# Designs tried in a protein design run: peptides against a protein of PDB entry 8YR4. Part 38

Target 1, 309 residues: chain A of PDB entry 8YR4
Amino acid sequence: PRGSPALQLVVLICLGLMGLERALNVLVPIFYRNIVNLLTEKAPWNSLAWTVTSYVFLKFLQGGGTGSTGFVSNLRTFLWIRVQQFTSRRVELLIFSHLHELSLRWHLGRRTGEVLRIADRGTSSVTGLLSYLVFNVIPTLADIIIGIIYFSMFFNAWFGLIVFLCMSLYLTLTIVVTEWRTKFRRAMNTQENATRARAVDSLLNFETVKYYNAESYEVERYREAIIKYQGLEWKSSASLVLLNQTQNLVIGLGLLAGSLLCAYFVTEQKLQVGDYVLFGTYIIQLYMPLNWFGTYYRMIQTNFIDMEN

## One batch from the design tools (peptide; aimed at target 1 R185 Q247 T295)

Design b2_p18_2_s3 (made by RFdiffusion4, then SolubleMPNN; from b2_p18_2, 11 letters changed)
Fold by OpenDDE base, seed 3:
Structure b2_p18_2_s3 (fold): chain B 309 residues (1-309), chain A 18 residues (1-18)
Amino acid sequence: as target 1 above (309 residues)
Amino acid sequence: VLEKLYQEALSLPPPPEL
């Protein structure tokens, strides 16, 4: 934000906290590995207790793997509220100023409630898109790249290749299946709006419906509209289950290939038992934010379409 | 009341609080 050095400092602190979250996503699995190795070696209690205490502290900073529940994430979200409010207010004022520059003919042809709804949708779409890009999409892509680099440097090039192929296939299938699914969701939303409009029109004309004893006819028309909606809802929900299951299969294949390769290298004494546990923990940790990636991609596409309208 | 319910129902569900 060009107008406030205080808000610029808050943005820099939030970027620093995002960098710290990326470091924690690497360190937490490493410390968990070290605990497993120290337990396997029957290390002295003082070394084990210090490593466990350090792991629990790092896990408190990171949170429960969804990223959203960690102390660092909560602090980032809290500090970002002021930046989001400043951005929202600036977009709202720009849209409001632009609405006042529009011709009287444009305002007379539209209901005031439709004009306000277009303004609110435009503001929400811009601020929502920016928030999802900065806080969900970019960090998730960064964690994948950091994961590939980490496994390529500290394990073997084969582990980096498995993670690269698994995540590339996961992202590609997520995009393709989400684009296919978006057609069913649009059809569902259009039929939902048409079903709601029929219910509202019937209830607003309640006196006319009573006058003609047409209650049974209006109920049957509403039932037919609900059945048509539920047929589209089923396609939307079934396509989501198919997406989630396809994602789970890709991660399962990556986890299988990498876990077998880890187990083999542990038998050859090239890796420790803790390194097997690290790989499994790290892949599951990468999977948790990726499970929502299809939802974020869909929300981004919806927000772009709502900005064009 | 119904018009307000219609406007609230046309409001996109708030993005899930993540």
Scores: peptide ipSAE 0.006, ipTM 0.362, DockQ to the pose 0.146
OpenDDE base, seeds 1, 2, 4, 5: peptide ipSAE 0.000, 0.000, 0.006, 0.007; ipTM 0.357, 0.258, 0.353, 0.372; seeds 1, 2, 4, 5 fail the geometry check

Design b2_p18_2_s4 (made by RFdiffusion4, then SolubleMPNN; from b2_p18_2, 11 letters changed)
Fold by OpenDDE base, seed 5:
Structure b2_p18_2_s4 (fold): chain B 309 residues (1-309), chain A 18 residues (1-18)
Amino acid sequence: as target 1 above (309 residues)
Amino acid sequence: VLEKLLEEALSLPPPPEL
């Protein structure tokens, strides 16, 4: 971004965080292999516990194995909000100013129906996504229940309890934080609609704006409306990052507790090395679709709110 | 709408490559 050294620094930090994500993608498999080797060699508990704790910490930083919901990715996304807002505002103002420079014939020839058709495609895409999401939510909940039953029967009641508490806390926090976020989203949508209405009114009155040479004044009013919108958008986007990070923390704590307990039972020869691999793989497999659950719930709630209005 | 959907989709973790 030209003109803001602060935003340039934020871009450089975000690029550095992307480099760190790449390093984590290499380190996590290495630490995982080291755990498997230490378990196979029956290494001393202190070395094993340190390696497991280090692995889980690196996995917390990475997220679900893809870097999409890890602490580093969430921090990158949080920092990027201001860069995105700067870019969006600049593009919107350039489009709006250009629209006021266009000929009256172009304004009169506007197929408002084409703008509606883009909106309808958007709505259809949201509905298609929702259907896909609903078809993935139910299987994910089933996989959690199956997992609790499996770990309770084949490992120990303590593993089933850890998974149950982890998933219950995850779902509860997802709902509570999403309901809290809904207030910011409603305020954002209301301000977006008001900003759009002002832009439409200014463009419908194009002849009057042109007659008074008021294009610069209308652009500045639109800029102020966008800045007000972006203040609400930032709260919405930052609250999403907080949700994702809270989810990542809950899964990270569940993975830590379960992985340490599994490693302990392997050292006592009650479980095999393969059971440790199974537990870690299964928790990661549950985590991947659960990262989307907050999104699914948000999209469902949005469509219900948009249907009530 | 498409930009908001794109911004929402970009604010989503990328779908795990299935």
Scores: peptide ipSAE 0.011, ipTM 0.479, DockQ to the pose 0.039
OpenDDE base, seeds 1, 2, 3, 4: peptide ipSAE 0.005, 0.010, 0.006, 0.000; ipTM 0.371, 0.454, 0.414, 0.399; seeds 1, 2, 3 fail the geometry check

Design b2_p18_3 (made by RFdiffusion4)
Pose (drawn by RFdiffusion4):
Structure b2_p18_3 (pose): chain A 309 residues (1-309), chain P 18 residues (1-18)
Amino acid sequence: as target 1 above (309 residues)
Amino acid sequence: ALMAASDAAKTAFEAAED
């Protein structure tokens, strides 16, 4: 925010809260390991109670689910509401002030609905791009790196390889399948618009009664168009299911390999009982934000082209 | 079970965008 000082402070607080969320993401599974290790060794009730309370408090600060739930990141959403309102207002006002100064030939040439749709979509694109990228993409790529470092240095050497290969395969397969699916989705959207146009045309022209008893003909053409649309929709949704399945298979293979290696190492007195639940919890924690990357890829590309317009 | 719930929620979200 160029103008107001009160908002730069809010931006800095939001970035600090993002850092704190990354720290909590690292901390909470460590406390879960500590609780399990204390529990297996018959520890007194005092230290166990205090450690349990601390773990619960940390789980409360972190998202109880999917990271979009915690007290942190919600304070962020609140402050970001206040900040993103300023950018939205400024961009809309700049577009509206520019559209009123262009010459007449320009206005006579282009329609109004198209020009206004471009402006609205542009403003939405800038706002969405800022929110998606800064607050949902970079933090996840940072979480993956932090996890790789933690497992490779403080846990063992092989688990770094396991996490690295799993996440690399996940990202690569997600991007590869997403481009194909986008082609299918565009093919389906064009036909959907054509079907709607046919239905609107048949409704507007109540001449079907005049030039024939052509109600059946208008109904048949509509059915054919619906069938064509449904075929394209089935293709697109089947592609979505395939993407979901491949992502789940990749995570499952990573979990299986890590769990087996951790169990074997625990039986050989190399790792403690808590390390098993640490690995499991952390792998699930990494998986949860990764569920929404094909959508982020699609939206980032679309918003980039829209902002360019 | 968690994967199935997540797939359902993602499918529902993508369908809403249509």

Design b2_p18_3_s1 (made by RFdiffusion4, then SolubleMPNN; from b2_p18_3, 14 letters changed)
Fold by OpenDDE base, seed 2:
Structure b2_p18_3_s1 (fold): chain B 309 residues (1-309), chain A 18 residues (1-18)
Amino acid sequence: as target 1 above (309 residues)
Amino acid sequence: SLAEKLNKERLEAEEAER
C-alpha cells in the first residue's frame, strides 16, 4: 500500500509472522520428537517437563491438528484486516472511477444493480486472488520445500526423495483432478441457472399457467429439470469424493513407505523412536494445508477469470 | 472427525462460490 507507512509496517509484520509460522512448522515436530526420545530414555522429570511445556507453547502458537487456528495465524489475520480493507477500497474506487468514464450508451443499456454487481465481483476477485495466493498457496509450497530440505539434511536422503515424490505426485494429481472436476461443476452451475430460470418464468407467468390449467405440465417440466440437475450435482459431488480419496491414497502411500523405512532404520539403531514419530507427525502436518490446495487452485482460477471480465 | 469437518467446510466454500 503506497502512501501509508503504517500499513506498510503492518504488511512487513504480517510477512514476519508468516516466516514465524514456517519456523513453527519445523520446530513443533522436533520438540515432539524430543519428548518421545526423553520418555524412551527415562530422562529426569525436570528436562521432560520443560520440553513438554515448550512443545505445548509452540503448539499454541502454531495451532493446527486440533482444528483450532494458532495464535500467530490469528494475529496475522487480525492485522491483515486493515490491509485488506485498504486494498478493497482502492480497487472499488478505481472501478467506480472507470465506470464514470464509460459512455452514456453503456450505462443506458445496463441496470444500476448490474453495474454494482460487476464492481463488487471485480473487487472480491482481486482481494480473493491476493489472499489465497499469499496466505494459502505460497506458504503451503514453502512448507513442502522446507520439509524436503529438512528430511534430506537430518534424515537419510531417501526420506527427502520419498517426500519429494509424494508431494510432487500429490500436487500433480490434485491439479489434474481439479481441472477435470471443474468441467462437471460448470455443467452443474449452467443447469442450475437453467432450472432456476424455468421456475422464475413459470411463476412470473402464473396467471397464464392458471388460465390454461397447465400447472401439472409446469410441475413435470420442473421435475425433469431437477432430475437433470441432480444427475450433474451427483457427478460434481462424486468427483470431489474421488479427489479426496486420491489425495488420501497418495499421502497414505507416502506415509506407509516412509514409516516402514523409518521403522527399519530404528531397528538398525540408525534412528531413534522419536524420529519415527517425527516423520509421521510432519507428513500429517503437511497434509492438512494440502487438502485445501485443490480448492484454492480452483478459487484462484475463478477469481482470475472474474477479474478479466 | 477433523477430516469430516474439513470436507464440510470445503463443500460450504464451494457452495458459496455459486
Scores: peptide ipSAE 0.032, ipTM 0.734, DockQ to the pose 0.535
OpenDDE base, seeds 1, 3, 4, 5: peptide ipSAE 0.023, 0.026, 0.022, 0.024; ipTM 0.680, 0.701, 0.666, 0.683

Design b2_p18_3_s2 (made by RFdiffusion4, then SolubleMPNN; from b2_p18_3, 15 letters changed)
Fold by OpenDDE base, seed 5:
Structure b2_p18_3_s2 (fold): chain B 309 residues (1-309), chain A 18 residues (1-18)
Amino acid sequence: as target 1 above (309 residues)
Amino acid sequence: SLLEELNRRNLEAVEAER
């Protein structure tokens, strides 16, 4: 935000908190590993109690591993409200000023309510796009990269490769299947709007429908429109299930391959039991934000289309 | 899934804010 040093400081603090979330995503699994190893070794109670207390505190700061419900993420979200409001207001004022510069012919060709709806969509699209990129997409990609580096340095290079291949395949399939699904969603939305328009037109002409006793005909016509809509809705929903199942399968295969390899190395005494637990925990932590990636990608794509209009 | 329901609710919330 140009012109407010206070808001610039808030942005810097939010970026610092995002960095802290990334550090917590690495530290929490490490402390959990250490607890499992200390339990396995029958370590002294004082060492175990300190490690458990530290783990619980770090887990409180991180939240449920999603990074969305922890104290740090809540503090970031709270501080960001002022920045979002400033950005939204600035975009809205720019759009409003631009609308006043447009020709009378452009304004006469559009209803005032449509112009306002375009302005609101434009503001929401820019602000939404920025928020999804900065707070969801970039952090998720950063966590993946940090994970690959961590597993490559502290485990065998094979673990880093498994995570890389699994996440790359996951992201690629998510994009491809989401683009394929967008066709079904567009068709569904078009049919929904057509069904709604037909219902509104029938209700506006209620007196005429009643005069001709055409109520049964209009109900049947509406039923046919609903059946057509539900056929498209089913395709959209079924394609979502297919996406989620494909994502689950890719992560499941990555988890299986890595867990078997980890178990093998534990059997050979090259890794500890805690390392097996760390790998499983860390992969599950990466999976949670990735489940939302398909939704974020679709929202980003929609916001770009809405901004170009 | 609970995640799909959360995703749907978040999508509906974002669509309701539009």
Scores: peptide ipSAE 0.020, ipTM 0.538, DockQ to the pose 0.206
OpenDDE base, seeds 1, 2, 3, 4: peptide ipSAE 0.019, 0.017, 0.017, 0.016; ipTM 0.524, 0.498, 0.526, 0.478; seed 3 fails the geometry check

Design b2_p18_3_s3 (made by RFdiffusion4, then SolubleMPNN; from b2_p18_3, 13 letters changed)
Fold by OpenDDE base, seed 4:
Structure b2_p18_3_s3 (fold): chain B 309 residues (1-309), chain A 18 residues (1-18)
Amino acid sequence: as target 1 above (309 residues)
Amino acid sequence: DLLKKINEENLAKERAEL
């Protein structure tokens, strides 16, 4: 933000906190590995208690892997509110100034309330999309890259390859199935709006419906519209279940392949029992934010389409 | 509205993992 050194400092702190979240995503599995190794070695209680306490503290800072529940993420989100408000206000003022520069012919052809609604939607869509890209999409991709590098360096190149193939297949299938699903969701939303419009029109014409004793006919027409909506809703919901199941199968296959390979290396005494637990924990930790990636991708596509209109 | 539908879909995913 140009003009406020305080907001620039807040942006730098938020970027620093985002870097700290990436470090926590690597450290939490490492500390969990160390607990398992210390338990296996029957280490003294003082060393175990310190490592467990440190792990729980790091886990409190990280949160549950959904990114929204950790202390660091909550602190980042809290600090970002002022930056978001400044950015939103700046975009709104730029749009408003641009609307005043537009020709009188453009204004005479449009209702002022429709223009404001388009401007508000545009501002919200742009600011929302940028926030989701910066705080959810980019960090998730960074965690995948960090994971591939970590497993390639500290385990073996084969582990890095398994994670790379698993995550690449996961992302590709998530995109393809989400694009396919978007057709069903659009059809559902169009039918929802048509069903609502029919209900509103029937209620606005209540006196006419009552005069002709047509209440039963309007109820049956509304029932038919609901049944048609529910048929599209079922396709939308079933396509979501299919997306989630496809994602779960890809992660399950990656977890199986990597866990079998890790177990093999543990039997050869090249890795410790804690390294097996680290691999499983880290893959599950990568899976949690990836479940949201399909939602983020769809938001990005919707916001681009809403900006072109 | 969109953010609310996203949060509801998100809560539905989180409830399906529990």
Scores: peptide ipSAE 0.023, ipTM 0.642, DockQ to the pose 0.108
OpenDDE base, seeds 1, 2, 3, 5: peptide ipSAE 0.020, 0.022, 0.018, 0.021; ipTM 0.604, 0.614, 0.591, 0.623; seed 3 fails the geometry check

Design b2_p18_3_s4 (made by RFdiffusion4, then SolubleMPNN; from b2_p18_3, 16 letters changed)
Fold by OpenDDE base, seed 5:
Structure b2_p18_3_s4 (fold): chain B 309 residues (1-309), chain A 18 residues (1-18)
Amino acid sequence: as target 1 above (309 residues)
Amino acid sequence: SLAELLNQKRLEEERSLL
């Protein structure tokens, strides 16, 4: 935010907190590994108790491994409210000023409610795009890269390759299937708007409908529109289930391959039991934000289209 | 399940963007 040094400092603090979340995503699995190894080795209670207490504290800071419910993420979200409000107000004022510069012909060709809806969509599109890019997409990509580096350095290079291939395939399939789904969603939204318009027109003309005793005809016509909508809704929902199942299958195959390889190396005494638990825990932590990636990609795509209009 | 709660939130966010 240009012009407020206080808000610039808040942005820097939020970026620092995002970096801390990335560090916690690595440290939490490491401490959990260490607990499992200490339990396996029957280590002294004092060492175990300190490691468990440290793990629980780090887990409180991180949250449930999603990075969305931890103390650090909540503090970041709280501090960001002021920045979001400043950005939203600035975009809204820019759009409003631009609307006043537009020709009388443009204003006469559009209803005032449509102009306001365009302004609200434009503001929401810009602020939404920034929020999804900075707080969801970039952190998720960073966690994947950090994961690949970590597994390549501290495990065998094969683990880094499995994570790389799994995440690359996951992201690619998520994009491709989401683009395919967008056709069904657009068709559903168009039919929803048409069904809603028909219901509104029938209700606005209720006196005429009642005069002609056409109530049964309008109800049947509305029923047919609902059935057409539900047929498109089913395609949209079924395509979402297919996306989720494809994502689950890719992560499941990556988890299977990596877990079998880890179990093999534990059997050969090259890795500890805690390393097996670390791998499984870390992959599950990567999977949680990735489940939202398809939604974020679609939001970004919609917001770009709404900003161009 | 956590997956059902995530899917429900995803469906709610997918609905709130409609």
Scores: peptide ipSAE 0.022, ipTM 0.634, DockQ to the pose 0.557
OpenDDE base, seeds 1, 2, 3, 4: peptide ipSAE 0.020, 0.006, 0.020, 0.006; ipTM 0.550, 0.373, 0.577, 0.398; seeds 2, 4 fail the geometry check

Design b2_p18_4 (made by RFdiffusion4)
Pose (drawn by RFdiffusion4):
Structure b2_p18_4 (pose): chain A 309 residues (1-309), chain P 18 residues (1-18)
Amino acid sequence: as target 1 above (309 residues)
Amino acid sequence: ALANLLTRETELLTEQFS
């Protein structure tokens, strides 16, 4: 925010809260391991009670689920509401002030609905791009790297390889499948618009009664168009199911390899009982934000082209 | 601003599940 000083402070607080969320993401599974290790060794009730309370408090600060739930990141959403409102207003006003100064030939040439759709979509694009990238993409790529470092240094050497390979395969397969799916989606959207146009045309022209008893003909053409649309929709959605399945398979294989290796190491007195639940919880925690990357990829590309327009 | 946020979340959900 170029103008106001009160908003730069809010931006800095939001970035600090993002850092704190990353720290909590690292911290909570460690406390879960500590609780399990204290529980297995018959510890008195005092230290167990205090540690349990602390773990519960940390789980409350972190998202109880999917990270979009915690007290942190919600304070962030509140402050970002206040900040993103300023950018949205400024961009809309700049577009509106520029559209009123262009010469007449320009306005006589282009329609109004198309020009206004470009402007609205542009403003939404800039806002969404800032939000998606800064608050949802970079933090997850930072979480993957932090987890790789933690497992490779403080847990063992092999688990770094396990997490690295799993996440690399996950990202690669997600991008590869996503481009194909986008092609299918566009193919389906064009036909959906054509079907809607046919239905609107048949409704507007109540001449079907005049030039024939052609109600049946208009109904049949509509059915054919619906069937074509349904075929294209089935293809697109089946592609979506395949993407979900391949992502689930990759995570499952990573979890299986990590769990088996951790169990074997615990039986050989190399690791403690809590390390098993640490690995499991952390793998699930990494998986939860990764569920929405094909959508982020698609939205980032679309919003980039829209902003360019 | 809140409405815009909800709209973006709805768009993400629609794209994810459709």

Design b2_p18_4_s1 (made by RFdiffusion4, then SolubleMPNN; from b2_p18_4, 13 letters changed)
Fold by OpenDDE base, seed 1:
Structure b2_p18_4_s1 (fold): chain B 309 residues (1-309), chain A 18 residues (1-18)
Amino acid sequence: as target 1 above (309 residues)
Amino acid sequence: AQEELERQRKELEKERNE
């Protein structure tokens, strides 16, 4: 943000906290591995207790598998409120200034409430898009890359390849199925708006409808619009289930392949039991934010369309 | 999970637009 050194410092702190989250995403599985190895080796209580306490502290900082509930994530979100407000206000003022530069004919042709709603949608769209890109999409891609590098360096090239293929297939299918699903969602939203408009028009003309005893006709037309909406809603919901199931299958296959390979290397005494648990934990940890990737991608697409209007 | 978060976001967007 230009003009406020305090907000620039907050942005730098938030970027530092994002880096800390990436470090925690690697450290938490490592410490969990170390606990399992210490338990397997029947290590002394003092070493075990220290490692467990350290793990629990790191897990508190990271949060649950969604990452959004961790102390570091909450602190980042809290600090970002002021940056978001500054960005929102700047976009709102830019839109407002642009609206004042528009011709009087444009303003006379539109209701003031519609103009304000367009301005609010534009502001929310831009600020939402930026927040999703910076806090969800980019960190998730970074965690995948870090995961591939980690497994390639500390396990074997085969583990890095499995993670790479699994995540690449997951992302590709998520994009393709989400783009396909977006057509159904747009059709649903268009029909929802048409159904709502018909209901409003019928209610505004209530006196005329009553005078001509046309109530049954209006109810039947509204029923047909609802049935058409529900048919589109079903397609949208069914497409979401298909997306979720496809994602679950891809991650399940990756987890299976990697877990079997890890188990084999443990039997060959090339890896420890803790490394088997690390792989499973790390893959599940990568999967949790990816579940939302389709939603974020769709929101990004919607926000781009709302910015073009 | 995705529907629940979309629902919560739509609710938060409604609360922000009210």
Scores: peptide ipSAE 0.022, ipTM 0.603, DockQ to the pose 0.092
OpenDDE base, seeds 2, 3, 4, 5: peptide ipSAE 0.015, 0.021, 0.016, 0.017; ipTM 0.570, 0.624, 0.569, 0.586; seed 2 fails the geometry check

Design b2_p18_4_s2 (made by RFdiffusion4, then SolubleMPNN; from b2_p18_4, 13 letters changed)
Fold by OpenDDE base, seed 5:
Structure b2_p18_4_s2 (fold): chain B 309 residues (1-309), chain A 18 residues (1-18)
Amino acid sequence: as target 1 above (309 residues)
Amino acid sequence: MEERLREFEEEMRRELYS
């Protein structure tokens, strides 16, 4: 934000909090590992109690892994409200200024409500895209990279490779299946609007429908439109289930491969029991934000299309 | 989780089309 040092500081704080979230995503599994190791070694109560207390505190800061419920994430979101409002207002004013620079011929050919709706869509698309990129997409990609580096450095390189292959396959399939399902969603939305428009038109022409005793005909036409909508809704919903199941299978296979390898290295005394628990916990933590990646990708795609219009 | 995803998708749809 140019012109407000206070908002620039808030942006820097938000970026710092994002970095802290990434650090917490690594630290929480490490502290959980340490608890398991201390329990296995029958360590003194004071050391165990301190490690458990520290873990619970870090887990409170991190939250439930969905990226929206942690203290740090909530604080970041709260601080970002002012930056978002400033950015939105600036985009709105730029669009509004640009609309006033357009030719009179352009304005005479359009309804004022259509022009405003285009402006609002353009603003929402730009601000939404920026927010999703900065707070959802980039952090998720960063967590994956950090995970690959961590497992490659502190475990065997094979663990880093498993995570890399699993996450790369997950992201690729998420994109491909999301693009594939977008056609069903668009068709559903178009049919929803057509069904709604038919209902509105029938109700606005109520007197004409009554004059011709056409109520049963209009009801049947509306039923047909609903059935057609439900058929498209089913395809949209079924494609979402397929996406979720595909994602779950990829993560499950990665977890299986890595867990078996980790268990083997524990039996060979190359890793500790806590390392097995760390691996499982860390993969689950990576999975939590990734489950939303298909939604983020679709929102980004929609926002780009709305910016081009 | 799927239901929450659907709800979120529907909420975001309402925000984008309102």
Scores: peptide ipSAE 0.037, ipTM 0.690, DockQ to the pose 0.096
OpenDDE base, seeds 1, 2, 3, 4: peptide ipSAE 0.037, 0.033, 0.039, 0.034; ipTM 0.689, 0.674, 0.692, 0.673; seeds 3, 4 fail the geometry check

Design b2_p18_4_s3 (made by RFdiffusion4, then SolubleMPNN; from b2_p18_4, 13 letters changed)
Fold by OpenDDE base, seed 1:
Structure b2_p18_4_s3 (fold): chain B 309 residues (1-309), chain A 18 residues (1-18)
Amino acid sequence: as target 1 above (309 residues)
Amino acid sequence: AQQQLEEQQQQLQNELNS
């Protein structure tokens, strides 16, 4: 935001809070490991109570690992409202000024309310896209990289390799299956719009339809359009189930391989019981934001296409 | 999870469409 030094400071604070979320994503599993190790060693109550209290405080700041409900994420979202509003208003005013430079025939051919609705959709889509890139995609990729580095340095190179292969395969399959699924969703949305347009046209011409007693014919044509829509909706929904199941299988295989390797190292006394719990907790924590990655990728693709039109 | 956000976005788009 070039026009307000206050909003630039808010952006820097939000970036600092995003860095704090990344630190919490590493610290929370470490503190949970330390609790399990202290419980296993039957450590003094004072040390255990301090570590548990510190863990609960860090977990409150993190918000359960999804990042969406934590105090730091809520504070970031609250501070970002003003930046989003500034960006939205700037894009809206640029679209509005550009529309006023367009020919009078373009304004007469489109109802002013439909033009404003296209402008509002364009503005919300661009602002939404930027928010999803900055707050979901980039942080998730950063958490994966931090996870690979952490497991490679503090456990063994084999754990870093398992996380790298699992997350790389997960991201690649998510992109490929989401791109394939986007074709079914576009076909569904096009047929939904065509079905709605037919219903509106039949309702606007209801007097003519009544005059010719053609009500049964229009209802049957609408029913055929609904059946075509439902066939496309089923393909879209089935493709989503296939995506979710593929993602679950990849994470399940990564969790299985890493958990077996952790269990083996614990039996050899090279790792503690807490390190086994840390690995499982950290992988599940990385998986939670990745569930949305396919939705974000699709939104990015849709919003790019809606900007080209 | 992904379905709920898709439904919530579709609801938000439908509310912006009404």
Scores: peptide ipSAE 0.020, ipTM 0.593, DockQ to the pose 0.095
OpenDDE base, seeds 2, 3, 4, 5: peptide ipSAE 0.017, 0.019, 0.018, 0.018; ipTM 0.575, 0.592, 0.581, 0.587

